# Peptides against a protein of PDB entry 3OAK, part 17

Target 1, 145 residues: chain A of PDB entry 3OAK
Amino acid sequence: DDLEQYLDEKILRLKDEMNIAAQLDIDTLNKRIETGDTSLIAMQKVKLLPKVVSVLSKANLADTILDNNLLQSVRIWLEPLPDGSLPSFEIQKSLFAALNDLPVKTEHLKESGLGRVVIFYTKSKRVEAQLARLAEKLIAEWTRP

## One batch from the design tools (peptide; aimed at target 1 F120)

Design b1_p15_8_s2 (made by RFdiffusion4, then SolubleMPNN; from b1_p15_8, 4 letters changed)
Fold by OpenDDE base, seed 5:
Structure b1_p15_8_s2 (fold): chain B 145 residues (1-145), chain A 15 residues (1-15)
Amino acid sequence: as target 1 above (145 residues)
Amino acid sequence: SEEEEIEEEYEKILE
């Protein structure tokens, strides 16, 4: 099916873009730590975030998103950064909101590692209470049959 | 540890 193939390629491209953005931000922050140059700002994920949110919010892409393990890239975006900090509030908020509308199943959690990361956000003292509640909501939903 | 606790809760999600 031409449409299915198109959608697969679209999601796989986004997945790659997300992974690249994450790595570029990691590289920037590692360089910032190494050089002490505080002018180095990691913004690649933030720049790509609107596109990610747009894709994740489209109901017609849900199956394609899940089948291509885009959630692995979402997990990567939520991981702590080299300096120990967490991704920006906006990234966390947007991703948790988007995840809430996806029909995530056990198999998707297994192949992405997303479950572990979201649990982390329910426990971390560095996470804003508002976002911790969103994480808790996801966990509660994923534990339901 | 935190990692152990996360893993325990993760296993519950997968049940």
Scores: peptide ipSAE 0.608, ipTM 0.940, DockQ to the pose 0.753
OpenDDE base, seeds 1, 2, 3, 4: peptide ipSAE 0.601, 0.607, 0.599, 0.598; ipTM 0.938, 0.940, 0.938, 0.938

Design b1_p15_8_s3 (made by RFdiffusion4, then SolubleMPNN; from b1_p15_8 with A1E M6I D7E)
Fold by OpenDDE base, seed 3:
Structure b1_p15_8_s3 (fold): chain B 145 residues (1-145), chain A 15 residues (1-15)
Amino acid sequence: as target 1 above (145 residues)
Amino acid sequence: EEEEEIEEEYEEILE
């Protein structure tokens, strides 16, 4: 009981941190576009990535992750950025790898929107082949009878 | 169907 509450709090805090990081990066890139200041670099997600990967890799957190819809924040991190680019290669690779080890069900895909985004990665010409293959693997796993 | 629609939307953003 106490442990369950503790885990929920940890995941919810991470979810919040992820959402904030995503928004800060968006703000940075929007400012970059507006000002033309090419020195502005979005780094908030990258800075938080190790923590995200660490949490996603813990089997004992799987239920907590899924129950709290952390996958929605994962989806947000995978979405295209204001400058038309995708998140960094490292973010894509790390998240796809982590997702492969989670017992993701259809209900989680629907409530997070993650399925739609991953499908995008399977078809986009701007996605590295290696990452497209990882995305395909996920889709195949999620659509297995 | 919905997934394909979202895909198209994201592709437009990236174009």
Scores: peptide ipSAE 0.036, ipTM 0.642, DockQ to the pose 0.106
OpenDDE base, seeds 1, 2, 4, 5: peptide ipSAE 0.029, 0.030, 0.030, 0.027; ipTM 0.628, 0.630, 0.627, 0.621

Design b1_p15_8_s4 (made by RFdiffusion4, then SolubleMPNN; from b1_p15_8, 6 letters changed)
Fold by OpenDDE base, seed 5:
Formats: C-alpha cells, sequence, structure tokens
Structure b1_p15_8_s4 (fold): chain B 145 residues (1-145), chain A 15 residues (1-15)
C-alpha cells in the first residue's frame, strides 16, 4: 500500500530527527559543562517540538506511530539530561497530552521503554505537580484491566 | 529505594 509506505517513511524520518535533536542537545550541554560557555543552550528538541506534536495529534497516524516505535524517541526526549535536569516543561506537557490520545498497548510500552520513564515522572520531586498528574493519568489508563 | 519501587511498578504495568 502506497499510503502506508509513505506514512511509515514519514514517521521513521521523524524518529530519526527526534533522536538527532536529543543527541545534539546532549552534546551542547556536555560542551557547556566542559567549557563553561554559558552561551551554549540546548534548543534542538524545543525547535522540533511543534512538528512532533503535530504528528502525534493526527489520528490517521496512530497505528503508524505505534508500529514504528516512535514512542522510543518520545521516551528518549523525556529522559533526564546529562546534568540531571529534565526536559522543558513545555516538552513534558505536550508529550503527555499527546500520549493521552494514543491507543498505547503493553507491547508498545515494552518495546519503547516509555512505561518506566512515565512512572518516574509520577515519583520525581523535580516534576511539576501538574505534569505528575498527567503522568499518573497515563499510568492509570495503561494499567486498566 | 525509589528506583526499586519504580522498577516494581514498571513490572506491574508491563506484565
Amino acid sequence: as target 1 above (145 residues)
Amino acid sequence: SMEEEIEKEYEEILK
């Protein structure tokens, strides 16, 4: 199916872009630490966020998103940074909101590692209460009998 | 520890 192939390629490209953005931000922060250059700001994920949100919000892409393990890249974006800090509030909020509308199954959580990270957000003292609640809602949904 | 608790909860979600 031509459409399915097109959608797969679209999602896989985004997955790569997300992974690259994450790595570039890590590199920036590491360089900042090493050099003391405070002008170095990690902005790659933030710059790409609107595109990520746009894709995650499209109902017709849900199956493609899940089948291609885009959630692995979502997990990567949610992981703590080298300095121990968390991704920006906006990234957290946007991703949690988008995840709430996806028909995520156990198999997707396993292959992406997303479940463990979201649980972290329900427990971490560094997470804003509002976002912790969103994480809790996700966990509740994913654990429904 | 918190990490252990998280791991246990993770296992419960993914079982």
Scores: peptide ipSAE 0.035, ipTM 0.631, DockQ to the pose 0.782
OpenDDE base, seeds 1, 2, 3, 4: peptide ipSAE 0.029, 0.031, 0.027, 0.033; ipTM 0.610, 0.625, 0.589, 0.629

## One batch from the design tools (peptide; aimed at target 1 I119)

Design b1_p16_1 (made by RFdiffusion4)
Pose (drawn by RFdiffusion4):
Structure b1_p16_1 (pose): chain A 145 residues (1-145), chain P 16 residues (1-16)
Amino acid sequence: as target 1 above (145 residues)
Amino acid sequence: DPFLEEAKRDNKRMAE
């Protein structure tokens, strides 16, 4: 019905917006490298983050989020950038807190590649200790026999 | 986890 299509569209629009924001930040960081212009900063993901947190935090949107592979976009947002730098602390924390509340299943991890990037957060030296503990906790919630 | 609860409170403020 219309309501279900409306919710799917809401999540699909957010997925595309998240992808555009991640790609624009990557272009900015490549541009920052090719040209050593130190004033260039990547802020599109940070600008969109409140909208992403608002959607991820609604329990009644969990099915729509999971069914439409929005977690793929979340994985992109967590991936290290071309120079090896991580996204801002606010993005990492907000995304991991939201994942703690979502009923993620193996099929979602498979389609999103989210598990691979969370393992990176348990190894990275640039990740704050509290977020590493959250990542380890999530890996544990997901590697249950 | 106090840190996690802080993060959830931050997310709640951002979602408003």

Design b1_p16_1_s1 (made by RFdiffusion4, then SolubleMPNN; from b1_p16_1, 5 letters changed)
Fold by OpenDDE base, seed 1:
Structure b1_p16_1_s1 (fold): chain B 145 residues (1-145), chain A 16 residues (1-16)
Amino acid sequence: as target 1 above (145 residues)
Amino acid sequence: DPFLEELKEENKKLAE
């Protein structure tokens, strides 16, 4: 199926771009820690965020997103950074909103590791209250009988 | 909920 192949390639390309963006931000923050240069700011994920949100919001891509484990890259984007900080409020908000509309199943949570990360957001005192509530909502949906 | 407990257990290291 030509369409299926096209969609797979599209998602896998985005997955790669997301992973690269995450690593570049990690590298930036590690250098910031090592050098003390506070002018170094990690911005690669923020720059790519509109594209990520656009893809995650398309219903016709849901199966392709889940089948190709794009949620692994979403998990990576949500993990704490080397300096102990969390990704920007906008990243958290946008990703949680997008996740709410995906038909995520237990198998997807396991293969991506996303479930454990979202649990972190329900417990962390560093997370904004409104985002903690969104995380709790996701966990409730994913763990319901 | 056994699934939730599993997630919590796996999250311990991350939450440190």
Scores: peptide ipSAE 0.035, ipTM 0.675, DockQ to the pose 0.028
OpenDDE base, seeds 2, 3, 4, 5: peptide ipSAE 0.029, 0.027, 0.029, 0.026; ipTM 0.648, 0.618, 0.650, 0.613

Design b1_p16_1_s2 (made by RFdiffusion4, then SolubleMPNN; from b1_p16_1, 8 letters changed)
Fold by OpenDDE base, seed 1:
Structure b1_p16_1_s2 (fold): chain B 145 residues (1-145), chain A 16 residues (1-16)
Amino acid sequence: as target 1 above (145 residues)
Amino acid sequence: DPFLEELRKENEELAK
């Protein structure tokens, strides 16, 4: 219906915006590595984060989020950056919190690749302890019998 | 489901 179509378009637009933000940050950091210009700072994901969190927190959007594979863009945002660093603490914290409230199923983990990335966060020594614990809780929930 | 089993095995290893 009209509402369903509106919600699909809303989520797909956000998905596109997230992917663009991620690529722009990758481009910035690649240039930083190549040129040595330490004034280059990747900030596109941080700028978009409030909008992402707002959408992910809305219960009425859960089905639309999952059906349109927005979790693929969430996975992309969580991946290590070209310089080997991780996304900001705020990005990690906000996304893990939002994921905890979504009814994520096995099929969504498969099509997004999110499961493997979150496992990385459970065992990486570069991740803050409190966020590693959040990642562990997600994996436990997703792998329950 | 082989994918889910892979995640479960990894989770069990981390829990040890």
Scores: peptide ipSAE 0.105, ipTM 0.687, DockQ to the pose 0.026
OpenDDE base, seeds 2, 3, 4, 5: peptide ipSAE 0.078, 0.049, 0.103, 0.029; ipTM 0.685, 0.669, 0.718, 0.607

Design b1_p16_1_s3 (made by RFdiffusion4, then SolubleMPNN; from b1_p16_1, 7 letters changed)
Fold by OpenDDE base, seed 3:
Structure b1_p16_1_s3 (fold): chain B 145 residues (1-145), chain A 16 residues (1-16)
Amino acid sequence: as target 1 above (145 residues)
Amino acid sequence: DEFLEELKEERKKLAE
C-alpha cells in the first residue's frame, strides 16, 4: 500500500531526526562542560519540536507512530542531559501533552522504555508541578485495570 | 504481564 509506505517512511525519518537532534544536543553540552564555554547552547531538539508536535498530534499517524516505536525517541528526548538538567520546559510540556492523546499500550511502553522515564517525572523535584501532575495522570492511565 | 505489574507496583509505591 502506497499510503502505508509513505506514512512509515515519514515517521521513520522523523525518528531518525529526533535521535540525531538529541545526540547533537548531548554533544553540545558535553563540549560545554569540557571547555567551560557557556555560550554553547543545545538547541537542536527545540528547533525540531514544532515538527515533532505536529506529527504526534495527528490521529491518522497514531498507528504508524506506535508501530515504528517513535516513543523510544520521545523517551530519549525526555531523559536528563549530561549536566543533569532536564530538557526545556517547552519540550516537556509539548511531549506530555502529545502523549496524553496517544493510545499507548503496554507493548509500546516496553519497547520504548517510556514508562520508567515518565515515573521519574512524577517524583523529580526539578519538574514543574503541572508537569508532574500530568506525568502522574499518564502513569495512572497506563496502569489502569 | 510482568512488565505491567512492575509499573503498577512502582506507581503504588509513589502513591503511598
Scores: peptide ipSAE 0.075, ipTM 0.713, DockQ to the pose 0.026
OpenDDE base, seeds 1, 2, 4, 5: peptide ipSAE 0.074, 0.067, 0.065, 0.074; ipTM 0.709, 0.706, 0.705, 0.708

Design b1_p16_1_s4 (made by RFdiffusion4, then SolubleMPNN; from b1_p16_1, 7 letters changed)
Fold by OpenDDE base, seed 2:
Order: C-alpha cells, then sequence, then structure tokens
Structure b1_p16_1_s4 (fold): chain B 145 residues (1-145), chain A 16 residues (1-16)
C-alpha cells in the first residue's frame, strides 16, 4: 500500500546514504595513507549517525529495515577501515544498541553478512570491553537454539 | 539451517 511504499523508499534512501558515507570515509582514509596528510579526517559516517540511529530506533520501521536489508549497510559501517582502525566508539555503541532491539532472524544475518562481523567484535583486541560484551550478547541471541 | 549452525560453531570456538 501507500504507506509501505513510502517506508520502503525512506529506508532505501537511507541505505544509499549510508553506503555513500562509508565509501567517502574509505576514500578519505586511503588518501590520508597515500599523501601522509594527517589533517584528513573521515567524518561522513559520524555526520550521518544521528539519522541512522533515529531510523533504527523506530519500532514501526523494523520490518521495513529488515526486508530491505538495511543491515547490510550497518555491516559495512562496522567493518575495519583502510588504516586498520575500527569505526568510532559512538558508531559502534549506537549500532549495537539498535541491533539489540531489532527482531533479527537467520535470513537477515545471511543476506547482510552481519553475523560474522559482529563475531569479529567479540574477539578483537581493539574493541572496548563494554562493546565486546554487547557483541557477545547479540551473537548469543542470534544463535540461540 | 547450515548457516546458523556455522555461526554457532564459530561462537563456540570463541567462547573456549
Amino acid sequence: as target 1 above (145 residues)
Amino acid sequence: DPFLEELREENKKLSE
């Protein structure tokens, strides 16, 4: 119906914006590595984060989020960056919190690749302890018998 | 589901 179509379009637009933000940050960091210009700072994801959090927190958008594979873009945002670093603490914290409230199913993990990335966060030495615990909680919930 | 089982196995290994 009209509402479903509107919501689909909203989520798909955000998905595109997230992917663009991720790529721009990757480009910035690659250029930083190539030029040695340490003044180059990747900030596109951080700038978009409030909008992402706002959408992910809406209960009425859960089905639309999952059906349109927005979790693939969430996965992309969580992946390590060219310089080997992880996304900012706030990005990690916000996304893990949002994921905790979504009714994520096996099919969504498969199509997004999110499961393996979150597992990475359970074992990385560079992840803050509190976030590692959140990652562990998510994996436990998703793999619950 | 084989994929789910794979994740369970990976999680189990990390928990050891």
Scores: peptide ipSAE 0.239, ipTM 0.801, DockQ to the pose 0.026
OpenDDE base, seeds 1, 3, 4, 5: peptide ipSAE 0.095, 0.231, 0.125, 0.126; ipTM 0.727, 0.796, 0.721, 0.728; seed 5 fails the geometry check

Design b1_p16_2 (made by RFdiffusion4)
Pose (drawn by RFdiffusion4):
Structure b1_p16_2 (pose): chain A 145 residues (1-145), chain P 16 residues (1-16)
Amino acid sequence: as target 1 above (145 residues)
Amino acid sequence: SELEEQQELLLEKLEE
């Protein structure tokens, strides 16, 4: 029905917006490298983050989020950038807190590649200790026999 | 370690 299509469209639009924001930040960081212009900063993901947090925090949107592979975009947002730098602390914390609340299943991890990036957050030296503990906790919730 | 085993298990589940 219309309501279901409306919700799918809402999540699909957010997925595309998140992908554009990540790609624009990557372009900015490549541009920052090719040209050593130190004023260049990547802020598109940070600008869109409140909208992403608002959607991820609604329990009645969990099915729509999971069914439409929005977690693929979340993985993109967590991936290290071309120079090896991580996204801002606010992005990391907000995304991990939202994942703690979502009923993520193996099929979602498979389609999103989210598990691979969370393992990276347990090994990275640049990740704050509290977020590493959250990442380890999530890996544990997902590697149950 | 336990964490490494959990990482390997997760990667295996993802490859299934």

Design b1_p16_2_s1 (made by RFdiffusion4, then SolubleMPNN; from b1_p16_2 with E4D Q6K Q7I L14M; failed a check: too like the target's own chain)
Amino acid sequence: SELDEKIELLLEKMEE

Design b1_p16_2_s2 (made by RFdiffusion4, then SolubleMPNN; from b1_p16_2, 7 letters changed)
Fold by OpenDDE base, seed 2:
Structure b1_p16_2_s2 (fold): chain B 145 residues (1-145), chain A 16 residues (1-16)
Amino acid sequence: as target 1 above (145 residues)
Amino acid sequence: SELDERIKRLLELMEE
């Protein structure tokens, strides 16, 4: 219906914005590596983060979020960066918190690749302890009997 | 560990 169509378009627009932000940050960091210009700072994801968190927190958008595989873009935001670092602490923390409230099923984890990425966060030595615990909590929720 | 068991379970579930 009209509402469903509107919500689909909203989520798909955000998905595109997230993907663009991720790519721009990758481009910035690659250029930083190539030129040695340490003044280049990747900030596109951070700038968009409040909007992402706002959308992920809306209960009425849950089905639309999952049906349109927005979690794929969430996964992209969580992947390691060209310089070997992980996304900012705030991005990790905010996304893990938001994911905790979504009715995520195994099919969504598979189609988005998010399942394997969150597993990575439970095992990586580069992840802050408190964030690793949040990742572990998600794994626990997704594997409840 | 419990975490390892859950990870194993999750991987299995995603393959179904």
Scores: peptide ipSAE 0.665, ipTM 0.941, DockQ to the pose 0.802
OpenDDE base, seeds 1, 3, 4, 5: peptide ipSAE 0.659, 0.656, 0.661, 0.661; ipTM 0.940, 0.941, 0.940, 0.939

Design b1_p16_2_s3 (made by RFdiffusion4, then SolubleMPNN; from b1_p16_2, 7 letters changed)
Fold by OpenDDE base, seed 2:
Structure b1_p16_2_s3 (fold): chain B 145 residues (1-145), chain A 16 residues (1-16)
Amino acid sequence: as target 1 above (145 residues)
Amino acid sequence: SELDEMEKKLLELMEE
């Protein structure tokens, strides 16, 4: 229906914006590595983060979020960067918090790749302890009987 | 550990 179409378009636009932001940050960091210009800072994801969090927190968007595989873009945002570093602490914290309230099912984890990325956060020595614990909470929720 | 078990379970679920 009309509302469903509107919501789909909204989520798909955000998904596109997230993917673009991720790529721009990757490009920035690759250029930083290549040129040695330490003034280059990846800021695109951080700039878009408030909008992402706002959308993920809307209960009425849950089905649309999951149906359109927005979690794939969330996964992309959580992946390690070209220099081996992780996304900002704030991005990690905000996304893990938002994910905790979504009715994520196994099929969504599989099609997005999010499951494996969250597992990474429970194992990585580069992850802050408090964020590793948030990742563990997600795993516990997704595997509960 | 409990975490290892949960991770294993999640991976198994995703492969079903």
Scores: peptide ipSAE 0.422, ipTM 0.885, DockQ to the pose 0.818
OpenDDE base, seeds 1, 3, 4, 5: peptide ipSAE 0.405, 0.405, 0.409, 0.410; ipTM 0.880, 0.880, 0.882, 0.882

Design b1_p16_2_s4 (made by RFdiffusion4, then SolubleMPNN; from b1_p16_2, 5 letters changed)
Fold by OpenDDE base, seed 2:
Structure b1_p16_2_s4 (fold): chain B 145 residues (1-145), chain A 16 residues (1-16)
Amino acid sequence: as target 1 above (145 residues)
Amino acid sequence: SALDEQIKLLLEKMEE
């Protein structure tokens, strides 16, 4: 129980950090659009990315990750930005790679909204071919009998 | 295509 509580708190803290990073980047880009200041660059998600990848890669955290719907924050990080652009190539690549090793079930895809977002990445012409293939790989895995 | 069928399957599964 002590371990379970510790892991829950760890994942929930990361979830909050991810959501904050996403919002800060959105705010930065909105300000860039409003002011025309091209020196404003959204970097919060990129700064936090190594920590996110580290957590997602740990097998002992898989249940806690899925039970606390951390995938909702992953979905948020993958959504289009205010200017219509997609998150950085590095974010997409790292998250798709990390997702491939998680025992994601249909219920997790539904409750997080991640399923529909990954589908988007297989269809969008704005997505790099390499990343579209990674998204397709996930779809294939999640529909495997 | 194969991908289209997989997408349809996934969408159906998420709605069950």
Scores: peptide ipSAE 0.644, ipTM 0.944, DockQ to the pose 0.807
OpenDDE base, seeds 1, 3, 4, 5: peptide ipSAE 0.632, 0.369, 0.642, 0.626; ipTM 0.942, 0.869, 0.943, 0.940

Design b1_p16_3 (made by RFdiffusion4)
Pose (drawn by RFdiffusion4):
Structure b1_p16_3 (pose): chain A 145 residues (1-145), chain P 16 residues (1-16)
Amino acid sequence: as target 1 above (145 residues)
Amino acid sequence: SEELEEQQETLLERLE
C-alpha cells in the first residue's frame, strides 16, 4: 500500500543521500591530496548525520531500514577514507549507538558488508577506546553460534 | 585477544 511504499521511498532516498555525501567527502579528500590545499575539509557526512540518526533511531522504521540495505550506506560512512583517516568521532559514535539498537541479522551483515568494517574498528589504532569496546560488543552479538 | 580474533574469523566466515 501507499504507506509501505512511502516508507521504502524514505529509506531509499536517505540511502542515496548518504552515498552522495560519502562520495563528495571522498572527492574532497582526494582533491586535498592531489592538491595539497590544507583548507579542504570533508563535512557532507557531518551535515547529513542528524537526518541519518533520526531515521536510524525509530524502532518502527527498523524493518524498512533492514529490508532496503540502508546498512550498506552505514558501512560506507564508517570506512576509512583514502588517506587512512577515519570519519569524525560524532559519526562513529552515532552510528555504533544506532547499530546497538537495531535487530541486525546475518543476511543484513552479508548484504551490507557491515561486519567487515566493524572488525576494522577493533584493530584501528585511531579509534577511541570506548568505541572499540562498542565495536567488539557488536562483533560479539553477531558471532554467536 | 584470542577470543576476539576467533569472533572476527567466525564473522568473516559467516559473511562468505

Design b1_p16_3_s1 (made by RFdiffusion4, then SolubleMPNN; from b1_p16_3, 6 letters changed)
Fold by OpenDDE base, seed 2:
Structure b1_p16_3_s1 (fold): chain B 145 residues (1-145), chain A 16 residues (1-16)
Amino acid sequence: as target 1 above (145 residues)
Amino acid sequence: SAELEERERRLLELLE
């Protein structure tokens, strides 16, 4: 219906914005590495983060979020950057918190690749302890008997 | 922990 279509379009627009932000940050960091210009700072994801968190926190958008595979863009935001670093602390914390309230199922983890990435966060020594614990909580939730 | 490792294993199996 009209509402469903509106919500789909809303989520798809955000998904596109997230993907663009991720790519722009990648481009910035690649250029930073290539040129040595340390003044280049990747901030596109950080700028968009409040909007992402706002959307992910809306219970009425859960089905639309999952059906449109927005979690793929969440996964992209969590992947390591060209300089080998992880996304900012705030991005990690905010996304892990938001994911905790979504009714994520196996099919969503498979189609988004998010499952494997979150496992990475439980095992990586580069991850802050408190964020690793949040990742562990997600794993526990997704593997409940 | 052993529990976490087991859960991770199970999740990986589900993702295959």
Scores: peptide ipSAE 0.509, ipTM 0.910, DockQ to the pose 0.896
OpenDDE base, seeds 1, 3, 4, 5: peptide ipSAE 0.506, 0.505, 0.500, 0.500; ipTM 0.909, 0.909, 0.907, 0.908

Design b1_p16_3_s2 (made by RFdiffusion4, then SolubleMPNN; from b1_p16_3 with Q8I E9R T10K R14L)
Fold by OpenDDE base, seed 2:
Structure b1_p16_3_s2 (fold): chain B 145 residues (1-145), chain A 16 residues (1-16)
Amino acid sequence: as target 1 above (145 residues)
Amino acid sequence: SEELEEQIRKLLELLE
């Protein structure tokens, strides 16, 4: 129906924006590595984060979020950067928190690749302890009998 | 922890 289509378009637009932001940050960091210009700072994801969190927190968007595989873009945002670093603390914290409230199922984890990335966050030595615990909580929820 | 490792194992199985 009209509402369903509207919501689909909203989520797909956000998905595109997230993917663009991720790529721009990657490009920035690659250029920083190449040129040695330490003034280059990747900030596109951080700038978009409030909008992402707002959308992920809306209960009425849950089905649309999951059906359109927005979690793939969430996964992309969580992946390591070209310099080997991880996304900002705030990005990690906000996304892990938002994911806790979504009715994520196995099929969504498969199609997005998010499951394996969250596992990574429980094992990486570069992850803050607080965030590792949030990742662990997600895994516990996703494997609940 | 052992519990976490078991959960990870279960999740990996689900993802296959």
Scores: peptide ipSAE 0.697, ipTM 0.953, DockQ to the pose 0.871
OpenDDE base, seeds 1, 3, 4, 5: peptide ipSAE 0.697, 0.696, 0.694, 0.695; ipTM 0.954, 0.954, 0.953, 0.953

Design b1_p16_3_s3 (made by RFdiffusion4, then SolubleMPNN; from b1_p16_3, 6 letters changed)
Fold by OpenDDE base, seed 1:
Structure b1_p16_3_s3 (fold): chain B 145 residues (1-145), chain A 16 residues (1-16)
Amino acid sequence: as target 1 above (145 residues)
Amino acid sequence: SPELEAKQKRLLELLE
């Protein structure tokens, strides 16, 4: 299936881009810590966020997204940064919203590690209340009978 | 809340 192959490649490219963006931000912040250069700001994930949100919102890509474990990259984007901070408010909000519309199954949560990270967002005192509620909503959906 | 904790527990069980 040519279309299926095309979609797989599209998602895998995005997955790679997301992973690169995450690593670049980590590198930036590590360098900031090492050098004390406060002008170094991690912006790669924020720059790529619109593309990520666009892809995650496409109903016709849902199966491809899940089959290729794009959620692993989503999980990576949600992990704490080297300086102990969390990803930006906008990243959290956008990703939680996008996840709400995906038919996520237990197997996807297992292979991506996303389930445990979302639980973190419901427990952490550093998370904004609004975002914690979004995370709680996801957990409620994923645990429905 | 107890409800949230129950859901968290259930999810963790599903992830085992």
Scores: peptide ipSAE 0.620, ipTM 0.941, DockQ to the pose 0.879
OpenDDE base, seeds 2, 3, 4, 5: peptide ipSAE 0.613, 0.616, 0.616, 0.613; ipTM 0.940, 0.941, 0.941, 0.941

Design b1_p16_3_s4 (made by RFdiffusion4, then SolubleMPNN; from b1_p16_3, 6 letters changed)
Fold by OpenDDE base, seed 2:
Structure b1_p16_3_s4 (fold): chain B 145 residues (1-145), chain A 16 residues (1-16)
Amino acid sequence: as target 1 above (145 residues)
Amino acid sequence: SMELEERIEALLKKLE
């Protein structure tokens, strides 16, 4: 119906914006590594983060989020950067918090790749303890008996 | 916890 189509388009637009932001940040960081220009700072994801969190937090968008595999873009935002570092503390914290209220199923974790990435955050020694605990909470919820 | 580790391993298998 009309509402469903509207919501699909909204989520797909955000998904595209997220993917673009991720790529632009990767490009910036690669250029920083190549040129040594320390003034180059990746900020595209940070700029878009409030919008992402807002959408993820809307209960009426849950089905649309999951059906359109927005979690794939969330996964991309959580992956290590070109220099091997992790996304900013704020990105990690905000995304982990926002994911808690989504009715995520195993099939969504598999098709998005998000499951493996969040598991990584529970195991990696590079992850701050506070954020590892948030990742653990997600795993606990997704594997709840 | 050990329980959580077991659940993680089970989830990993489902994600393969």
Scores: peptide ipSAE 0.571, ipTM 0.925, DockQ to the pose 0.763
OpenDDE base, seeds 1, 3, 4, 5: peptide ipSAE 0.560, 0.561, 0.563, 0.562; ipTM 0.922, 0.922, 0.922, 0.923

Design b1_p16_4 (made by RFdiffusion4)
Pose (drawn by RFdiffusion4):
Formats: sequence, C-alpha cells, structure tokens
Structure b1_p16_4 (pose): chain A 145 residues (1-145), chain P 16 residues (1-16)
Amino acid sequence: as target 1 above (145 residues)
Amino acid sequence: SELEEQQELLLERLDE
C-alpha cells in the first residue's frame, strides 16, 4: 500500500543522500591530497548526520531500514577515508549507538558489509577507547553460535 | 584471543 511505499521511499532517498554525502567528502579529501590545500574539510556527512540519526532511532522504521540495506550506507560512512583518517567522533558514536538498538541479523551484515568495518574499529589505533568497546560489544552480539 | 576468534567467525559467516 501507499504507506509502505512511502516508508521504503523515505529510506531509499536517505540511502542515496548518505552515499552522495560520503562521495563528496571523499572527493574533498582526494582534492585535498592532490592539491595540498589545507583549508579543505569534509563536512557533508556531518551536515546530514541529524537526519540519519533521526531515521535510525525510530523503532517503527527498523524493518524498512533493514529491508532496504540502509546499513550499507552506514558501513560507507564508517569506512576510513583515502588518507586513512576516520570520520568524526560524532559520526562514529551516533552510528554505533543506533546499531546497538537495531535488530541486525546475519543476512543484513552480509548484504551491508557492516561486520567488516566494525572489526576495523576494534583494531584501529585512532578510535577512542569507549567506541572500541562498543564495536567489540557489537561484534560479540553478532558472533553468537 | 577471544576477540580474534569472534572476528574470524564473523568473517566466515559473511563469506557464506
């Protein structure tokens, strides 16, 4: 029905917006490298983050989020950038807190690649200790026999 | 370690 299509469209639009924002930040960081222009900063993901957090925090949107592979875009947002730098602390924390509340299943991890990037957060020296503990906790919730 | 084992298990499940 119309309501279900409306919700799917809402999540699909957010997925595309998230992907554009991640790609624009990557272009900015590549541009920052090719040209050593130190004033260049990547802020598109940070600008869109409140919208992403608002959608991820709604329990009645969990099915729509999971069914439409929005977690793929979340993985993109958590991936290290071309120079090996991580996204801002606010992005990391906001995304991990939302994952703690979502009923993520193996099939979602498989289609999103989210598990691989969370493992990176348990090894990275640049990740704050509290977020590493959250990442380890999530890996544990997902590697149950 | 326990965490490494959990990571390997997760990667194996993802490769299935």

